# Peptides against a protein of PDB entry 2AUS, part 24

Target 1, 323 residues: chain A of PDB entry 2AUS
Amino acid sequence: ADIKREVIVKDDKAETNPKWGFPPDKRPIELHIQYGVINLDKPPGPTSHEVVAWIKRILNLEKAGHGGTLDPKVSGVLPVALERATRVVQALLPAGKEYVALMHLHGDVPEDKIRAVMKEFEGEIIQRPPLRSAVKRRLRTRKVYYIEILEIDGRDVLFRVGVEAGTYIRSLIHHIGLALGVGAHMAELRRTRSGPFKEDETLVTLHDLVDYYHFWKEDGIEEYIRKAIQPMEKAVEHLPKIWIKDSAVAAVAHGANLTVPGIVKLNAGIKKGDLVAIMTLKDELVALGKAMMSTQEMIERSKGIAVDVEKVFMPRDWYPKLW

## One batch from the design tools (peptide; made by RFdiffusion4, then SolubleMPNN)

Design b1_p28_5_s4
Fold by OpenDDE base, seed 4:
Formats: C-alpha cells, structure tokens, sequence
Structure b1_p28_5_s4 (fold): chain B 323 residues (1-323), chain A 28 residues (1-28)
C-alpha cells in the first residue's frame, strides 16, 4: 500500500481557485464528520456491524459503513466511513491487509520446522471462504505477501502476515497446522492494517469516541473529535489518483465521466479497468471510477473517456459549473 | 511481557474499554 506512485504532470500551468471546495484540512467540524473515516480499534466480542451501530449512536449519525468485516473475536483496525463518506469503503474492500495472529499447535514441533513450513506459505494459496462469509463458497486463490514470525512459545506461534483482501487467516492457520502434521487453530487475531489505515496515532477506541464527542457537544472542544476522524481522502491514499482541472470538477460531481482534457496530473501505472480516485488540485476526493485508459493513453490522447465515474462523493455546489 | 502476552493484554484492555463505553452510552 505504501508504493509511492510517480506523478506525471500533463498541465503544469493549471491553477486552482482557493475559494472553491473544501480541502481535507479546512473542513468545518460538521463537514469533516460528514466526509470522515474513523480508524477504529475494534474490540474483540462484537460484530463489525454492532460496532458501526454504536459509532452511529455515539456520534449521532444516520449512516456509516466499515472497510471490511472483522469477525467478532478479531480486534484491531476497522475503518468506519461516516455519513456522505460511507461508500468510500468500496476503496478499502480490495485493499491489502495485515494481521498479527496467534496460532496454537495441537502438538510439539521443532522451531526450525515451524519457521521452514511457515515460509512456504508466502505466495499464492488456495482458500475456501467460511460458511459465515457473505462471499459465495468457491475455491479461490489469494496472495500471502509475507509471513514474519514474531515469537514462538512452545505450541504458541505469534506471527505477522500481510495478505490480499479476503484471505482468511483462520484457514491459513488450519493449512499450516496440517502441513506441520500436528494441526493448529487460531487462538487470537488482530488486524494491524487495512490499506492506508494502520496502528498509529489515528487509531481510536469506542471509549475515545464517547469522550471526544462529549467534549465537543458539552464543552465546545472540537480538537479531539476532529483528530479522531480522518478525512475520506485517507481512505483512497492507496489508489492511483487523477487530478483534474477546476473546470472539470462540477461535471464529475454531477456524475459525468472524466474526459482526457480535464486531466492535470495523474499517477503512473494506471491500467484499463483499475479503480482510480478522481481528485481536485486541492486533494479533495471528487469521485471513484474505473479507468477506461492506461496512464500512457491518458497522456498521449487529446480526447476520450478517461474514467467511467462509478461513485461521486463531492457535493455538486463545491465548485461552480464552468460549462 | 512477551509479545503474546502484549496481544492478550491489548485485547483485554479493549474489552474493558468497550464495557466502559457502553456504560457511558446507557447513562446518557
């Protein structure tokens, strides 16, 4: 997710009007919440849906959605998109994830054998989704990007694992246990990363949210609740971006497809079919869409549909209609 | 404290913080 994508400038003379829009750092607190994402430290016990319901209750919200289900027993990073940002979770669903997992072995295995076998599970694995998954139970390939053993205590193996979205760590541990010949189960699981969201200073608890909302509503102190909520633009940091002219923003905000003349700058390595974020020159998220061209085609062509706009986030009135 | 113990301790802290958060939400 931390791949710094090269930025290719197509129009180096493009300016932006500072009076238009609401940059992520300059939103009034109410607007910041309306376009916010919480990096929640989900407690073990509740479902991800129960936690989202509590956030809605705590913050007096009509709508919220989570950036990928954590099982009840799983703790850690759960991005929760708020109100008008709720649908930004679609950018997080396909994002890579990291976990710290505690595997309990059902027999004694030499440490060297544990290390050797777990290293063989880096790469492509075949998984069947569990029964409780909203996903159809079809065999599918998933990538394990890395496995790092953190601690071995007898039959308890703590490890960090980076995985493709929708990799089931419980199934991975089951297969590791089979490969070790003794069997294994998942004792503990914590998600430490979901795309751009990780364990950092932005990670907050439900208790923090209760207190911070109280400080804002009763004491007029907005600082804590402002820091506890990330701008929705955070939820698209891992996506390739296309920055557009001020004159193109209102059209895209009305649901028009992005055409090549509207592009000011873009990330390298966009392929046809990629999910891309359409941004203003002030780094405001306008929309998510499907790339209809590669980066190279968007540079070389003078016309055509660059992005099929799938989901608009920006209000229609933040930028003037210049057509 | 081992890394395993730290993970368990964090999970237990989050359970306690959840209980406190729910108690506050019921008192409001």
Amino acid sequence: as target 1 above (323 residues)
Amino acid sequence: MSLIERLRARNEELRRLLEKALEKLEAE
Scores: peptide ipSAE 0.594, ipTM 0.945, DockQ to the pose 0.888
Fold by OpenDDE base, seed 3:
Order: sequence, then C-alpha cells, then structure tokens
Structure b1_p28_5_s4 (fold): chain B 323 residues (1-323), chain A 28 residues (1-28)
Amino acid sequence: as target 1 above (323 residues)
Amino acid sequence: MSLIERLRARNEELRRLLEKALEKLEAE
C-alpha cells in the first residue's frame, strides 16, 4: 500500500505564484516529454537496454534511462525516464518491486506442503547474486515482504511476491525448490510493480508508443502521447517530500542546498541520510537530495542545511531568482 | 482461462506487439 505519509505544515500562509513554473499537468507536450517517464510494459526477449534504445528511436530522444534492469526473459513494468528526467531513475532503483512468478517444480509435492514452505520464505532470505551480476558475488540478505500463491496447477506454482530491490526471484525459486526437496526453476517472471509504477491504465507497450508518436507527428494529435508519458514527479511519489517557498526554488534549481527557512511543509518520518524529493508548492520536482536533518530537526530549527542537493531537475528559469 | 494461462498469453501478446512495432519502425 502506498502509505500516505503525514504532512507537517511549517508555514500555513505560504502562497505560490501561478505564473511561475510548469505544474506536471500544464506542461506543453514537448516539455512534458522532456520531463517524462514511461511506464513501459517490457516484452520478454529483449534486454532493458535494447528496449530503452528503441524508445529513444521511436520518440527521437537523445537520452533515456530505466528504473531497474529486467532480465531479457522478464516482462512487465519498466519505468523509462526521458531526456531531462533520465536521472530520476535514481529514485526508483532502491524502491521495492513486485513480481508474478511461475515456478515449475521438478517433482510432485502436496499443495499443503507447497503453501507451508513458501510462507517460510516471507521475511529475510540469504541470496547469492548470479554470475552475470556486476555486483560482487557476496552472500547478502534481502527482504521478501510477502508471498501470495495465486494458482497451483500440479507442478506449476504461480505466485505474487513483494521484494526488496535487487532480490533475485530466480534464486528465491531455486531455494524454495530445495526446501521442497524436489528442486524448482523459474518458468516465467513478470514485474508488476516498481515503486510507484504498477500495472494500471498508464502501462503502455512499444507498439502504443509507435502509434501515439505517429498520431502526434503526422496527425497533430497530442492526446495519446501525452497520456502515454507520465510526469517525472510520478517517479518520486514513494519518496518523502519537502515542499519549499517560491523564493527558495531558484536557489535549489541552481544547485544550492535547501536551508530550513525555505521549507513550507514536509513529510513526517524523514531521517538523516534519507533520499528526499524537494518539491514546489505546485508539486513540481525541483531536486533530489540527502536529508541532513530529521523531520523533527527541520521543524525545531530556524536555520541550517536541511537537504544536501544531489540532483537538480528543474530548469533555472522556471522561478525567478529572488536574491 | 487460468492465471497461469493469462500470464503466458500476455507474454505472447507482448512478443507479437514488439514484432509489429519493429516492422513499423523499419517502414518509416
């Protein structure tokens, strides 16, 4: 569940000028694309890199990046951040993932035993990264948040699994198969969620993108391509947010750290070291940064660096420089 | 249609849609 984070207001009188910035819903189509993220339904077969290359070709883009690699055989939710939004994928890499997996057992196992053993894999598991991973092959713990068995058909077990980022479902299935005593392998895998991106009405195919781009360029119909691309702000919905004064926006857009006086409102539960999204009062993403204070410190203090700004997204000219 | 069949069907649909998308991109 998207846990609605509590919002603490520091300045209830803070207003925003409607003439400044470009709210996510009011961007011209070209600007919307420049600050866009596609919720792509990745086909099985191609690499995530090949798919990103095709999106760049389809949409005539210079830059794009994906919100976490899917293996060639894996389908489903692949967020692809476009152009100026490309680096927003940094917010998606650490985000939880959900998959639907088809496990094939190498022997007959009673359904009650399947259910019992799979439930034991909820919680912390020990994984060894696969050989092809750029990650050092050290044993590491990963969290399995939940396992939901969807269907059992003889030796085929379909299940939904919520996992910590960088959990290998293939390895999970291998260990389940060992625990069952018969062995198992991953027959199919589909990612159904990557942080705020899920299987919903925003999920589009490469074919949709081809057609929708054609409708825009040849027929002048923007509606389809506009709907196919989400604003980059979608990619930070799962992060704790800090909303800032109009007078602070230009400084942060120039790469200045956020200071406490610039804060209008913020989410509860921010800890020092957390990745946070700095937002305008119009819910525009200004920057990502590292919290240098807790929520409580940001409330109690009158001054100091609240956020170390790591990545600016907003153009410098959207808000006036007021210093 | 079982949920397993639906997953397989969706994956196959995505393969076909990929082929069709690539064909369109080569014709432009």
Scores: peptide ipSAE 0.592, ipTM 0.945, DockQ to the pose 0.877
Fold by OpenDDE base, seed 5:
Structure b1_p28_5_s4 (fold): chain B 323 residues (1-323), chain A 28 residues (1-28)
Amino acid sequence: as target 1 above (323 residues)
Amino acid sequence: MSLIERLRARNEELRRLLEKALEKLEAE
């Protein structure tokens, strides 16, 4: 859910030096690529790993990673994090997903019955991971946040579905088919959202990337490749954020845990154990970490470890050492 | 064009664009 998290200000007098760091909108093109994420429209056919390998070849990259596997036959939104941003995908793996699915029914069912039964699949469902999944085949619950029927054409049912990470739409369609009494299979599947990444103007194809890279390298036109790559900060937009003082940035960039005195502002509703993004006052991603305190504890306490830093992204030299 | 037809058409366009992208990558 695009729930705007409330921002609580702890230090309203905190300023930032404009000469320090590289804000997402002010990165040179080479640095923008090094800290980039592509909102790729994955074609049906290839694996997510093959597509990542092609992106690395197209853009002459050493490293890249994807924000959650799409099956070969599934198209749509695949976030691909580049180079130094590669590990930001850990923020996207637990994020909610949206799909548009085409279900084909194996018999005739009245439309009113289709609508009634599909509504019963909103909420908690019991699933077993498929045989081909690296996940242990234990029964587990998953949330279906919403089901929206888009079109019904005889035995073909097109629907939008919002789901918890690791919900199997093929299994959902199989269970809907059983509940309808006729059986069903998944004819088409497209992912339309993966956390903050959705079908919008930032969605690009592999062919776009080939052409845009060529325009940059051969014609000196960087505009297209710049627009095709999102800053890594996009990949953490859905996380609760903690903004820190300039004096705390270098310590966190060296792998130190965030302490309470370093906090300038933070989102409401952080719980102990939550994945949080540590940001500069210029909205640069410093690190990901585990909250060791709630929002309330971070406000009320004068000292202590607020965040256990798990992964640093910011280079150590972007901000001066002030300790 | 129905919503179902638009989904199928998008998937087919993505297949064609993949083929073109691979042809360009093999010519370099």
Scores: peptide ipSAE 0.591, ipTM 0.943, DockQ to the pose 0.886
Fold by OpenDDE base, seed 2:
Structure b1_p28_5_s4 (fold): chain B 323 residues (1-323), chain A 28 residues (1-28)
Amino acid sequence: as target 1 above (323 residues)
Amino acid sequence: MSLIERLRARNEELRRLLEKALEKLEAE
């Protein structure tokens, strides 16, 4: 469930100047691309890096980055952040993932036993990263949030699984197969969700991008390419947010830490150490940072550093310097 | 079409669309 975070208003009189900034829905097409994220349907076969390289060629981009590697054989949701938004992928790396997996059993198992055993894998599991992973092959705990069996056809088990970032579905299937006593392997895997990105109308193929870029460049039709690219703010929808005064935006855009007087409204449940998105009153992403206070401290205190600004996205000139 | 068949069909469609996309990129 998309946990709707409560919004606490600290300053109900704070207004924003409509002439300042570029709200996500008001960006010229070139600027929209510069601050864009593609919800790509990654084909099976290529690496995530090859796919990012193709997107850069298709869209004539200097920089792009993906919101968490999909293995070559894995299809589905690959967020690809573009140009100035490239760095927003850091918000997506720790985000939960959902997959649809096809597990093939190496023996016959009663359906009731399949269902019972798979339910036991909900919760905390111990995994060892595969040898091919750049991650040190240490045992680690991962959360399986849910397992939903979608279809059982003899030895083929299709299931949906919600997992903590960096959970290896192949390893999960291997362990399920061991628990069933017959062994199993991963036949197919598709990622259906990566944080705020899911299988929906925003999901596009590489072929769509080729055609949509052509329609824009050759025919002057920007509508398709505009719809194919999400604003970078989409990539932070799952984060707790802090909305700031217009007078604080330029300072934060210059890399200054957010102080408590700059806060207009904020999400409930922010803890010290949380990754937070600093937003304008027009829902523009200014920066990512580490919360130095809880939500309650940010409400009660009159001064102090609320957020240690780690990464600025907004250009320095979108809002005037008011200091 | 089963859900398993739909997953396999989608993966195959994506392979085909990749080939077409690459062909278009090589023709520019």
Scores: peptide ipSAE 0.593, ipTM 0.944, DockQ to the pose 0.864

Design b1_p28_6_s1
Fold by OpenDDE base, seed 3:
Structure b1_p28_6_s1 (fold): chain B 323 residues (1-323), chain A 28 residues (1-28)
Amino acid sequence: as target 1 above (323 residues)
Amino acid sequence: SLIDEFRAEIARKREELKKLLERLKEEE
């Protein structure tokens, strides 16, 4: 869900020095790659780890990580965070997902019944993780945000589904098949969204990456590889944000917790324990952390730890040390 | 048919991967 979050301004007089930092749109190509995330169209066949290994090879990278495993047979949106951005994927793990699934029914069912039963699977469902999952196999609830039937052709049902992170579409289809009384299996699955990453103009193939890298290295054309890589800040668009003073940036970049006086503006609805993105006034990601206060507490208090900083992304030298 | 298009898209992506792997082997 594109959660539009209200922005509450705490300090309306706070300014930022244009000479400090590297805004997402102003990074040199090498720095852009170092702080990049690829919206990869994962092909069907390989594991997500194999695909990450190929990206590292293609782009001559030391490290990369993916924003949530796709099964080998599953294609589509796989965010791959690069180099210094690698750990930004932690922001994507809890994010909602969307899929297009092809379900095959094991018997004939009237279309009206298919539609009615599938509608009943919107909302809270009970699932058990599959054996191959790294997740402990306990019964758990998951949210199905929506089911949109795209086409029904006899026993084949194509549908779009929005789900909470860690919802198993294979299990959902199995349960739908049981509810229909005929059984069903997942014939094909594609992920069409992972948090802020979706099927759009930023979606690139491994083939695109090979070509775009060659255009850069052999022909000196940076444009294609630059467009193929999103700034790491894209991977935190769905998180609640806290924007901080220039004077607070270097301390947070050194791993200091964010204190209340450093806050310029923040999103409404932050709760204690939420994962939050700490941003500069130029929308640069400084760090991810755990909120130690609510939005209301961060507004009302004059002091205290607002965010327990868990992962710093910004280099220590982008902003001057002012303490 | 959206179902046919969806299946065809998955099939294309499998073929694209095959071609990519061949290309990457030639560049070694």
Scores: peptide ipSAE 0.535, ipTM 0.914, DockQ to the pose 0.860
Fold by OpenDDE base, seed 5:
Structure b1_p28_6_s1 (fold): chain B 323 residues (1-323), chain A 28 residues (1-28)
Amino acid sequence: as target 1 above (323 residues)
Amino acid sequence: SLIDEFRAEIARKREELKKLLERLKEEE
């Protein structure tokens, strides 16, 4: 997930007007909230939907959405996109996830065997979605990126696991238990990462949000609520990016597809069909779209549709119409 | 142990939620 994407510059002379737009660090508090994402520490117990409803109530919001369901019993990182940023969650759904899991074995197994067998579950695994999943219950392959055993205490195994989106840790633990020959179940689970969102200084509780909103509304102190909300651009940090000319921004903000002449710089390794973020030269998110060309084609071609624009985020008036 | 700390953290988060829900009811 932390792969530094190479940036290829197509137009090294392209400049941006500092008077246009609202860079993520220069948004007034109300605008920051309208284009915000909370790195929420979801408590164990409630559904992800209940938690989103509480955030809307606490912060007096009309709209919000979450970046990937956590089961009721699961705690930890739940990105919640606010108001005009709500649709940015589509960038987080396919993102990799990390968890810390407590597995309980149903029999005694030597530690060396536990370690050996769990290492074999790194890579491709076959899973069936649980009955309560909105996903069709078809067998599917998922990637386990890594398993790190943190502690073994008799029948209790604490481990960190990085997985492809839509990998079921409960099912993984069940299969590990079968491979060990004794069976196992998931005792506890916490999500520690969802794409660019992780356990860090930006992680906040529902209690924090109540207090921070109160400090803003009653005491006039906006600092806490400002820090508790990330700019929507954080939710696309893991995506390949295309940076565009100021002259192309308004057209894309009106829903026009991005054409090759509008590109200033782009990440390497974009393939046709990839989800990409269209950015201004001030690192403002204009839109999400589907790449219609590879990086190489976007460099070599002088014309054509580079990105099919699917979701516009930027207001139409932040940049002037230059057409 | 890391296991005990992990369990304790989850338990704290459950208690924090309980307190929050009590507070939110008093504001209604």
Scores: peptide ipSAE 0.532, ipTM 0.913, DockQ to the pose 0.905
Fold by OpenDDE base, seed 1:
Structure b1_p28_6_s1 (fold): chain B 323 residues (1-323), chain A 28 residues (1-28)
Amino acid sequence: as target 1 above (323 residues)
Amino acid sequence: SLIDEFRAEIARKREELKKLLERLKEEE
């Protein structure tokens, strides 16, 4: 469940000028695409990089990036950030993932034993990254948040699994098979969730994107392509947020760090070192940054650097300079 | 069964990709 973060209001009198900025719902279609993220249903077969290249071709884009690699044989939820939103994928890399996996056992095991052993894999597991991973091949701990067995049919086990970012389901299945004493392999895998992106009405295929782009360019119908692309703000829904004054927006958009006086409201539970989203009062993403204070420190202090701004997304001209 | 449906859905997605790639080649 997406834990709704509590919102603490620091300045209850802060207003926003409706003439400034471009809220996600008010972006012209071209601007919406420039600051968009596709919840792509990645087909099985191609690499995540090949699929991103196809999206760039289909939608005539200069830049795009994906929110976490899916192996070639793996289908399902692949967030693809577009153009000026491309770097928002940094918010998705640490996000939890969910999969549906089909495990094939190499021997007969009683169903009760399958269920018992799989339950033991909930929690912390030790994994070795695969050879093809750009990650240093050191043993690392990962969290399995939950395992839900959907169906057992002889040697085939269909299950849902929620995992920490960078957990390898193939390795998990291998270890389950070893624990069962018969061995196992991953027959099929689908990703059903990547942070805020899930299997819902926003999930689109490459075929949908081809059709929707043609409807826009040839028929002048923007509705389909607009619905197929989520605002970049969707990619930060899972992050703790800090909402800032209109007078602070232009400075942050120019790369200045966020200082405590600029804060209007913020989520509870921010820790020093957390990745946070800096938002306008219209829920526009200004920047991503590293929290330099806790939520409590941001409330109690009158001055200081609240957020070290790492990546600006908002154009410099959406809000006026008020300094 | 859910397993059969899951396998069938993955197979469908492979076929859809094949058709898309054929279409994209014809449009070149």
Scores: peptide ipSAE 0.532, ipTM 0.913, DockQ to the pose 0.878
Fold by OpenDDE base, seed 4:
Structure b1_p28_6_s1 (fold): chain B 323 residues (1-323), chain A 28 residues (1-28)
Amino acid sequence: as target 1 above (323 residues)
Amino acid sequence: SLIDEFRAEIARKREELKKLLERLKEEE
């Protein structure tokens, strides 16, 4: 479930100038692409890097990055951040994931036992990253949020699984197979969710991108390519947000830390050390940063550094310098 | 079955990719 975060208003009189910035829904198509994220349906076969390279070729882009590696054989939701939005993938790396997996058992197991054992894998599990992972092969805990068995057909088990970022479904299936006593392997895997990106109307194929880019460049029809690209703000929907005054935007866009007086409203439940999105009152992403205060401290204090700004996305000229 | 549908979907996506790669080679 999308964690609905309560919004606490600190300054109910704060207004925003409609002439400043570019709200996510009002960007010219070229600017929309520069600050875009594609919810790509990654085909099975290519690496995530090969797919990003193809998107760059198809859309004539200089830069792009993906919101979390899918293995070559794995299909489904791969967020691809474009151009100036490329660094927004940092927000997606820690995001929860959902998969549909086909597990093949190496022996016959009663259905009731399959169901019982798979239910025991809900919660905290210990995993070692595979050899091919860029991550150091250290044992680590990961959360399995839920396992939903969709179908059991003899030795084939189709299931939906929600997991913490960096949970390896192949390793999970291996451990389930061991617990069942017969062994198992991952036959097929599809990612159905990566944080705010899911299988919905925004999911597009590489074919769609080829066609939509052609419609734009050759036929002058921007509608399709516009719909195929989400604003970069989509990639931070799952993060706690802090909305700032117009007068604070330019300073943050120049890399200044956010101070408490700049805050208009914020989500409840921010803890010190959390990754937060700094937003304008028009829901434009200014920057990502580390919370230096809790929500409560940001409400109660009149001064101090609220957010250590780590990554600026907004151009420096979208809002005037008011300092 | 859901398993058969899931396998069929993956197979379709493989075929779609093959067609895309063929198209991209013809444009080169």
Scores: peptide ipSAE 0.535, ipTM 0.914, DockQ to the pose 0.884

